# Designs tried in a protein design run: peptides against a protein of PDB entry 3PUK. Part 23

Target 1, 227 residues: chain A of PDB entry 3PUK
Amino acid sequence: ERGLKSVVWRKIKTAVFDDCRKEGEWKIMLLDEFTTKLLSSCCKMTDLLEEGITVIENIYKNREPVRQMKALYFISPTPKSVDCFLRDFGSKSEKKYKAAYIYFTDFCPDSLFNKIKASCSKSIRRCKEINISFIPQESQVYTLDVPDAFYYCYSPDPSNASRKEVVMEAMAEQIVTVCATLDENPGVRYKSKPLDNASKLAQLVEKKLEDYYKIDEKGLIKGKTQS

## One batch from the design tools (peptide)

Design b1_p15_2_s1 (made by RFdiffusion4, then SolubleMPNN; from b1_p15_2, 7 letters changed)
Fold by OpenDDE base, seed 3:
Structure b1_p15_2_s1 (fold): chain B 227 residues (1-227), chain A 15 residues (1-15)
Amino acid sequence: as target 1 above (227 residues)
Amino acid sequence: DELKKRLEELKELNE
């Protein structure tokens, strides 16, 4: 078994592929930079074929229309990825595909969500947020995808303080998605460094975990998991 | 409550 990789694949299979599966139907799958790395880390092309995916395309690239096929968008909720989606379906005469199934890796901001609703809601057959914003490396290890995290976290320049906070929030959110994927609410442990980064990140993670489980689909509060 | 609201919005979009 592949540990965390197998868990991530199982979640994607259940939350994405099983959710939109239709017997005898093949789909084109659109990926962005993050989801390309994510799927590459936990599955093979043969696995995707078994799930009814015929072709994988990069959402950022110009693509030829395949108007008779439905498209599965597995993308991050970023302006760049959303804009590319909107280009595919924004114009009635220029629709790239027959319809769209959208699965976001995290919470889609209201601004982006509203933009989608206003422009191409009729083309969307499914839209979900599945909360997987990390890349599994091995059984108990994962990596975060936060640009310039190292630079801002350890920058001595006070002018970077605001950006550091943004990075910390992004990291905390991604860590919470790991816990959600594993169905865990762990006590957070950290090692102190010359800076208070570890402590700050730990506090953010704990707060976000609490919020996540308080407002889950069933309104349940999950106690801390022993670890 | 915020999550529930979001889920309802997504359901409406999917109909």
Scores: peptide ipSAE 0.026, ipTM 0.618, DockQ to the pose 0.665
Fold by OpenDDE base, seed 4:
Structure b1_p15_2_s1 (fold): chain B 227 residues (1-227), chain A 15 residues (1-15)
Amino acid sequence: as target 1 above (227 residues)
Amino acid sequence: DELKKRLEELKELNE
């Protein structure tokens, strides 16, 4: 039993693979840097084959068209990943695949979402945000993918204050995705000294949890989880 | 509600 890894895999299976599964159909799966790490952490290639994935492709790389096959994009909502997707479907004559199923690991910004809608909406059979923005490491341990998080969080330089806030927001968001994945709304506890980073992060997490559980994917409200 | 709006947009896209 893998604990958190198994939970994450189960979530992906339900939210992504089961959502787009069609009997007898194989898909090409496109991954970016984050989702490559994510899947690598919680499944094997054999698992993906069982889910109807014939081949995995890196979204950042130039790829030959396989126009007869549908593509499953499991990607982060970043400009880079979205841009690569748009290149695949932005032109009617240059479509790489038959159709696209897009599953974002997190909230897709409006700017990117609108760009997708404007350019290739007709090629998209499914688009969903699944809210998994963390990497399971151990049964009860996960890691966040926030560049330079350590540096900015612990920087004493006031000039880094703005960037620190950005990093804190990103971390908080990813923590919330863990809670969402586990279907928990925990009370947040923190150690305040020597820096207020934990307090600030806790506040952000609390706020985001509240926002999330005001309306989840099913429009449900969940109270605090007792531990 | 921004989340609700997003969900509606996604539904629209999927139709």
Scores: peptide ipSAE 0.026, ipTM 0.626, DockQ to the pose 0.812; fails the geometry check
Fold by OpenDDE base, seed 2:
Structure b1_p15_2_s1 (fold): chain B 227 residues (1-227), chain A 15 residues (1-15)
Amino acid sequence: as target 1 above (227 residues)
Amino acid sequence: DELKKRLEELKELNE
């Protein structure tokens, strides 16, 4: 099945599981709200077991230490998730796990990254940003996880204009992750009526796509793909 | 330049 779900799973497998895989080693995987939804959408527990994950834990919950096992953190770069991680490794005497592999679903802000670096650097074996910030639903359908997106995008209140821009930016970033995952540089199609939100979003996506492919390590400027 | 810096920082964490 060449659906979006399979592509997402393949990317996660390559970028996360294969990246930290050691023969005969089992890990505990820590998930947040978004990554729980993400994995639930594209894999089964049996798939995770095959990748060397013995237990899945919610990063927000209070958990018992398993000091002999390494932990794989597949989390969003949010203050809440990062704070939970820091609590797990912040104290030398109270480390919950042997070591940490951290995979962020998106760009980790410098403020959060610096906090991690300052407090837990010695416990981190791997830190990577994999840029998957969407939930696959069907072969060509995905959902975005942007809180209150509907409210701000369609708010008639001018006071929400700044928040609307933030939401649009977040949506654009997530759409770019879809394109990156699919290795595509699509032409953006949109309907502008009755609101110009779609046009604004399209412009943001196009700009971010250009930026992404310009800085792509492969140095290959991909032309626009036919979508 | 910012991307380069970020990559270097990540590399340091991964060592």
Scores: peptide ipSAE 0.028, ipTM 0.640, DockQ to the pose 0.711
Fold by OpenDDE base, seed 1:
Structure b1_p15_2_s1 (fold): chain B 227 residues (1-227), chain A 15 residues (1-15)
Amino acid sequence: as target 1 above (227 residues)
Amino acid sequence: DELKKRLEELKELNE
């Protein structure tokens, strides 16, 4: 099936599964709330089995040690998810798994990365940051996962202005991840409302897109694409 | 570039 779901799956397959794949080896995959939704939106359990995943576990739940198996952590770079990882590998004598492969859905803040480095670095074979912070719904439809976004964006209370800005920035970042995933630099369009939220968000997206494509990781500067 | 640096750092710690 063509569309955003397929593109997202291909990106995950290449960036995560192909990166840590070993012939004949099975891994346990640990997911958080966001990555559970993400994978459920673009793949089936049979697809994961084909990629060498034997079981999926929730990182937030208590789990029995499986010390002979390696673990694939596909998680958001949040304090909660990182803390759960640290509990799995923080003690040499109490390691839950043989080793860890960590793939973050976004940039991991230095504070969290430093905690990992200080306590669990010897257990980590891979640590990568991918850029997927959205949920594909349909071929051209996606949803953002920003807590309380609806409340703050439409709040008439001026005291929420600072929080509104934080929410809009987070939304803009997630939209940019869609563009990056699709390898596009689109013109931003929006429907005007009584509130100027859409205009502000559009400006943030445009700025972040510009910043993203200034980074010549592929040796090619991407121009604006047709919307 | 930052990711590459982090990966290299982790590699060194694992050696």
Scores: peptide ipSAE 0.030, ipTM 0.651, DockQ to the pose 0.222

Design b1_p15_2_s2 (made by RFdiffusion4, then SolubleMPNN; from b1_p15_2, 7 letters changed)
Fold by OpenDDE base, seed 5:
Structure b1_p15_2_s2 (fold): chain B 227 residues (1-227), chain A 15 residues (1-15)
Amino acid sequence: as target 1 above (227 residues)
Amino acid sequence: SKLLERKKKLKELNS
């Protein structure tokens, strides 16, 4: 049995590091809050060194330019992370790095993508979405990064219904990324609770899984597997 | 779908 951590690491290795690997080339890797946690959960610094990463930097912090080195941005597709990237390459000032490889942990909204394309396209050697928006905890356990998920999902206030739906959609999307990472299309199981949250989430996951596999590169819907 | 549309955009960016 392959632990989820190892699977995630392998996915990152193939989708990110192998994708941008050049012999003899070292890169600076820029991480945000989520990807810092993600990498910390599934690899060590020594692993990153083996993949050609010389230094890890926090994208949110002010950093001195290293103009001779290319930068690998492994970041979430958030306005904050994207804005930090744009500050590195989008200003009239000198670029902080020689070039950029960008790997988003999830689908980057068109608004952000277009903003990047319009301002920094010439600096970008690679841009890819790898669809890993979860933190592996144990062999079959992962955590989701959805702000205020607990609050809205369990809120008895009907005024939070719309927010609850948004949160559930975000959760469902992240669960689908787990399935995609594991190359599985599981039957969704849930516990019956006083609230219909589990059922609603299950439905959202199933819908998103269907959508994902319908448009998969293979053009085939993967059959449901037992989870 | 979002993914199909993005594939086209990514090809442009990565070209």
Scores: peptide ipSAE 0.037, ipTM 0.694, DockQ to the pose 0.711
Fold by OpenDDE base, seed 4:
Parts: C-alpha cells; sequence; structure tokens
Structure b1_p15_2_s2 (fold): chain B 227 residues (1-227), chain A 15 residues (1-15)
C-alpha cells in the first residue's frame, strides 16, 4: 500500500544492493544523470550508506582510481554512460576500481553490451538489467525520461514521423518498466483525440507488456490487472 | 527474442 517511491526503492534494494551485497564490504557507486535523479527521488544518502555505499560518484566526471574498492555501476544503458565505464576498465593496467558490478536501468543494446563484453568482461562480477527507467514523483505518478518527447509526439510535421516513432517506443518501454516494477499487467485505456498518439502508445505498451510477461524471469504470462 | 538472447549473454558475463 506504499507509494511508488517506496516500491521503486524496494525494487532497487532487492535487485541491486541485495544482489551484490557482501558483508563488511563497501562499494563506490557510480551514477549517471538518470540514476542520480532516480535515487534522489526515492532514497537518501543515509539509505545508501546502509546498503554499503561509501561514496557516490558521477560516472561522467574524471575520477581518481580507488583500485582497492569495487564499484557498483547503476547506470542507464546509454553510449555515454557505457563509454565512461569502458574508460574505467578498458585498460587492464589502469583500472579505476578493483571490479565492477553493473546494473542497467533498462535493456542494454547489443552493440553496447558486446562492447562491454569484449573489453571489460574480466572486470565485471555482475551485470544485470533491472528494468526501472522511470522517475517516481508521487504515490501513483511517474515521469518518463525521453528527451523531446512532447515536441516530436505532437509535431504536425511529417518529417518528424520517424523520430516520433522512436520517442513513442521509448515511452512505451519506460511505461512497461513501471508495470514490471509494480507487477502489473494493466488493461490499457486511452483517449486519442486530437492525435493518434495515445492509441499508438497504447498499442506499443500492450505489445511490450505481452512480450515482457511471456519471457520474464518467472516464465509465465500474468493475466490482465486493473489499470 | 531479444530478452532470451540477453539472458544467455548475461549468464555468460556473470559466469
Amino acid sequence: as target 1 above (227 residues)
Amino acid sequence: SKLLERKKKLKELNS
């Protein structure tokens, strides 16, 4: 009965911190722009300390090596974040940290994944996709992190059609992560006036929900729940 | 599916 923020925190605690927890071990946590916002929305620094995080670092910034400590990368699967990770571990002789635990907020594209695998696999102790790509704002409200979503979705310019589709796809994916986090398979409702954006988004969400539950960790299709 | 393939790949990384 707790709000979305609490649910998200519990999910992160279970999927990330509990997964890599080692008694008496402290880790450095690397965050990117999205995960900084995400954690800021649902926890405090004291909470992270309790989870064995000694310090939080921005993955985008140059950092001094702390070679005796393991690093927890809680990052989005973006080229920028991945490139920063690769710089930390790409060189065998100049690794920033002792080892890495990587938790992606969403599906990591194969191109990025393969790049990581090819160059840094030996440094990685854990790598998982936790599927939380939204920011909880209120008890039942979340925000999506899709740049220029409004602009492209509501653009009357046909030249933006391809970009609109990409944006819609991204939004649908993030909505599905909310459903996954809440363990819900909602019946999608929408109002599509004046544009068909809502309809298209609904279709994408429905499809992605189906795919998710078909091949989720449980291996079972969950029935429709109330939206 | 992408997810199934990823599960295999993740297993490899986590090994």
Scores: peptide ipSAE 0.044, ipTM 0.724, DockQ to the pose 0.876
Fold by OpenDDE base, seed 1:
Structure b1_p15_2_s2 (fold): chain B 227 residues (1-227), chain A 15 residues (1-15)
Amino acid sequence: as target 1 above (227 residues)
Amino acid sequence: SKLLERKKKLKELNS
């Protein structure tokens, strides 16, 4: 199948499921709000079963221990999700699962990473950042998950300028993850709007793309593509 | 810089 959904699924399959797959082993998968939406957009439960997932649990909910099974955490690098993970493995005597494989959808801040490392590093068998921070909708359509983006971007109140900048930064970062997923380095285009938000966002995206492709996984510089 | 930090962190945790 062609389209952004298939590309996203292929990336998740390769970066997450293939990375932690063991023959004959089933895992419990823990999801947060974002990753629930993400997986729902690009796969079915049958697909997850084929990848060795027996059950999906919400990381925010209270869960009964299953000490004989390993857990796959596919979560966003947020304080809330990380805190829930830490509750599962923070105590040596009361671990909810046998071990953890953790895959973040984006860069995990050093503060959160250090907290994990200090408290439960021995329980973690694998940790990766896969850089998918968007929801695929159609072949060329995706949505961003940025809280209050509409409110701040279109606010005429100058007091919201600093918050608007933070929102635009987050949006730009997520757009770059789309480009990375598609393996593209596009020229950024936008339509003029009453507010110069589109121009600012475009500049942020271009800067972040340059930073990303300056040092890729192979240490190579990728040229600009026509997209 | 962000990607370099990622690589370092991942190597440390996966070692």
Scores: peptide ipSAE 0.052, ipTM 0.731, DockQ to the pose 0.607; fails the geometry check
Fold by OpenDDE base, seed 3:
Structure b1_p15_2_s2 (fold): chain B 227 residues (1-227), chain A 15 residues (1-15)
Amino acid sequence: as target 1 above (227 residues)
Amino acid sequence: SKLLERKKKLKELNS
C-alpha cells in the first residue's frame, strides 16, 4: 500500500480542488518547483483532469495569456513564486488569466501577503493556506525541504548555533504538517546519541503539536495517538 | 500562534 501518498492526495483534493470546484468549469493550474514534485509524487495527470484541470503550467516560465480561463495557483509561499504570480496580474496589459485561485502549501508571510493584496486583490477569487510542506516518498516515508539542514545540524562551529535553531524549527514545522495531514498527535521518540539534534527536534515537534491541536480549526483538543 | 494568524489573515482576504 501507499498510505501516506494516498492521504496527501486526499488532503489536496479536499483542501484545494473541492474548495474551488465549479460545475462545468476548467482551470489552468500553475505550479512551482515544490508543488510540481508534490503532485508528481501522489497523483497522475488523469487525476488532475478529473478534478477540472485542463493543463498544468510552470509558474516560472513565460506563458501565453489565456484570458478566458481562470487559473489555479498551487504554489509555495516564496518570493520567487509570488513575484511570478504578481507579474501575471500586475496590470491590465499583463493579466494572463480571467481570475486567480491561490493555494499556498504553507503560511504566507505577511510581507508577501500584503504585497499581493496591494496589487492583485481584485483578481483573486480565493486564497487559502494548506499545511503540506513535505514530499511523500513511500507509504510511510517523506522528505523534508529545509535548505542547508545537513550543514548546520552537523556543524561543530558554535557561531552556527542560531542558524541551526532556525533549521530545526523549520524541520519541526514540516513534521507537524505530516502529523496534521494524518490527523495524528503522536508520542515522539528519538535517539539522542551521538548528538542532541534528535532530542531538540523532538522537543520542538511536541511543542508545536500541542499548540496546533489546542487551537485547531474545529476548536478541539486531541490527546496523544499511536504512531 | 501561526495557526491563529493564518485564520485571521485568510478571513480578511476571503470576506
Scores: peptide ipSAE 0.041, ipTM 0.714, DockQ to the pose 0.574

Design b1_p15_2_s3 (made by RFdiffusion4, then SolubleMPNN; from b1_p15_2, 8 letters changed)
Fold by OpenDDE base, seed 5:
Structure b1_p15_2_s3 (fold): chain B 227 residues (1-227), chain A 15 residues (1-15)
Amino acid sequence: as target 1 above (227 residues)
Amino acid sequence: DELKKRLEELKELNK
């Protein structure tokens, strides 16, 4: 099936599970709020079991150590999630797990990465960034995770202009991750009425798509599709 | 590639 959910799952399987898979090894998987929703949208627990995940834990909750098992962190590159990770491995004597495989759903800011590097580098077997910052809802529908997007995008208050720009930027980034996941460079379609938000967002998406494909792993620039 | 650089840095730190 070529549905978005299937594509997302295949991407996660390839980028995360296949990347850290070891024969006969089971891992504990740590999820945050976003990745919980993400995985729930595109897979079942049975699928995760097949990928060598024994249990899923919420990274935000206090958890008992399982020192003999390695942990797979599939988390957003946020201060909250990173801080929780750091708590798991911050103390040499109190490591919750044997080792960590970290997969971020997006680019991890240098500030957060440096914190990880400074405190937990020895515990990390793998650290990778994958570009999945959306929730698949239907075969061709996805949901963005941008807090207060509706409020700022439709705010008539000029004082919110700067925040609106930030929101638009974040939305554009997430849309690009969808395109990257689907391996598409679509022509952006939008309705400009009643506000110009759609046009602005479209421009941002187009710019970011261009940048992405210019610097992609293959060094290939894909033409616009009629998606 | 920033990611490759980061991976290399981590590998070096893990030695």
Scores: peptide ipSAE 0.029, ipTM 0.651, DockQ to the pose 0.233
Fold by OpenDDE base, seed 2:
Structure b1_p15_2_s3 (fold): chain B 227 residues (1-227), chain A 15 residues (1-15)
Amino acid sequence: as target 1 above (227 residues)
Amino acid sequence: DELKKRLEELKELNK
């Protein structure tokens, strides 16, 4: 099946599981709200077992230490998720796991990154940003996880203009992750009426796509693909 | 320049 779900799973397998895989080693995987939904949408527990995951834990919950095992953190770069990680490794005497592999679903803000670096650097074996910030539904359908997106984008209140921009930025970032996952640089199509929100979003997506491909490790500037 | 700096920081964490 060449659906979006399979592509997403393949991306996660390559970027996360293959990256930290060691022969004969089992890991505990820590998930947050978004990554729980993400994995649930594109894999089964049996798939995770095959990738060397013995247990899945919610990062927000109080968990018992398993000091002999390494932990795989597949989380969003949010203050809440990062704070939970820091609690797991912040104290030398209270480390919950042997070591950490951290994979962020998106760009981690410098403020959060610096906190991690300052407090837990010795416990971190890997830290990567894999740029998957969407939920696959069908072969060509995905959902964005942007809270209150509808409310702010369609709010007639001028006081919400700043929040609207933030929401659009977040949406654009997530769309770019879809393109990156699919290895595409699509031409953006949109309908501008009745509101110009679609046009603004398109511009943001185009800008972010340009930035992404400029820094692509493969150094290959891909032309616009037909979508 | 900022992106390059970020990549370098990530590389350092992965050492």
Scores: peptide ipSAE 0.030, ipTM 0.644, DockQ to the pose 0.775
Fold by OpenDDE base, seed 1:
Structure b1_p15_2_s3 (fold): chain B 227 residues (1-227), chain A 15 residues (1-15)
Amino acid sequence: as target 1 above (227 residues)
Amino acid sequence: DELKKRLEELKELNK
C-alpha cells in the first residue's frame, strides 16, 4: 500500500524492530495511548508477529512479571509512561522483564532521562529517540495528537494566549516530524480563517523546518521540495 | 550527537 502509512511503518520497522531484532527471540511490547494509535494506524498484529512480538500490552495497566522475556517499550516521552517503566525496573527484586529496549517517539526531556539513568540504566540494552509524533490516516492525511488543541486555538479568551502558543508549538513540532519522516522540506500552505492561528502555525513550522535541516545528520543539506 | 552520547552513556553503565 502506498502513502504515509507505509512510510511510517517502514520507519518504525527500521528504527525500532530491526534495531533490536534477534533471531529466534520473542519480545513483549509495551505501548502507551499514543503508540497504540500509531501502530494501529499503520500495521496489523500479524506484522508485529513477523517482527518478533509475541504480545502487546498497555504500559498503564498492571501486568504480571514475565522475567524470562525481554521487553520492548515503544512509548511517548511523558512522565506517565516513564513512571510506568520505572515501576517495571526500578527495583532489582521486582523487575517485570529480563531487560528493556526503549524507543521514544520524540526527544526525551533531560529530567525524565536522568530519572531513567539513575534507577534503571542497568536493565536497559537500548534507548533511542525516534521522530514520529503524528497519526497517519490516509495516503496524504495525518492527525496531530495535542491535548486541548481545539479549545485553545479557537478560544476567544485573551487569557488563553500563553496556552495557545504552547499548543501551536507542539503542533508545529509534530508537523515537522511528518516532514522528517517523508524526508521533505515543503513549502507551507494554509487556509486563512477569521483567526490568525493558521498563519502563526505556518511560521512556527517554517522556523522549525529550517532548524531541522541545518543539522546535517545524513551528510546532505536538503533544499525546499515541491509541495 | 546527543543521542549517540546517551547511548554511549547507557553502554558504560551496563558494563
Scores: peptide ipSAE 0.030, ipTM 0.664, DockQ to the pose 0.212
Fold by OpenDDE base, seed 3:
Structure b1_p15_2_s3 (fold): chain B 227 residues (1-227), chain A 15 residues (1-15)
Amino acid sequence: as target 1 above (227 residues)
Amino acid sequence: DELKKRLEELKELNK
């Protein structure tokens, strides 16, 4: 049976590469910090070549234009990554590539989405949200990418309460993407610690899972699965 | 309903 890494790769292959594949066409792929780590965890460069990727570029770096080639953006829906994309296509005279295929790792906020539509919609050939916001480590293990999560979750300073809530929401969202990727709606289990962090996170995950399956593309409600 | 709205927007963008 296949581990989590192979499942994640299969998901990316189907949702991203197969979705934008054209016979005989090569693309430049743009990655941000998170997607670089993600792809590095579940594939090799040879795998990407087989999917029609000629070269990988860092979206944060200044890059030379390759105007005859289309670009595949596999990025997180953050202001930083979106701003870099907009720099590539925001000006008619300064377009870095022929066209863009955009695949976000999670839900893109309306503010960012609207900014993209207003600035460079004509350059976009495809735009999707894939919902993979975790890094696979082992067959049944993954890690979350939430900055300063440890610090805020365990901070005794009451002034950090607001930031702690933001971190908890981000963690819960990323856990839901794991469940979605595995097509699972598990019952949540946790161990109590000196703080109520585990309980709070469990509640957030359960709520978000419920919302996700209620409003999925097919409007299906999936019952809890055994874990 | 919110997800459906977003999906329609994305479909429109992809035309």
Scores: peptide ipSAE 0.030, ipTM 0.653, DockQ to the pose 0.721

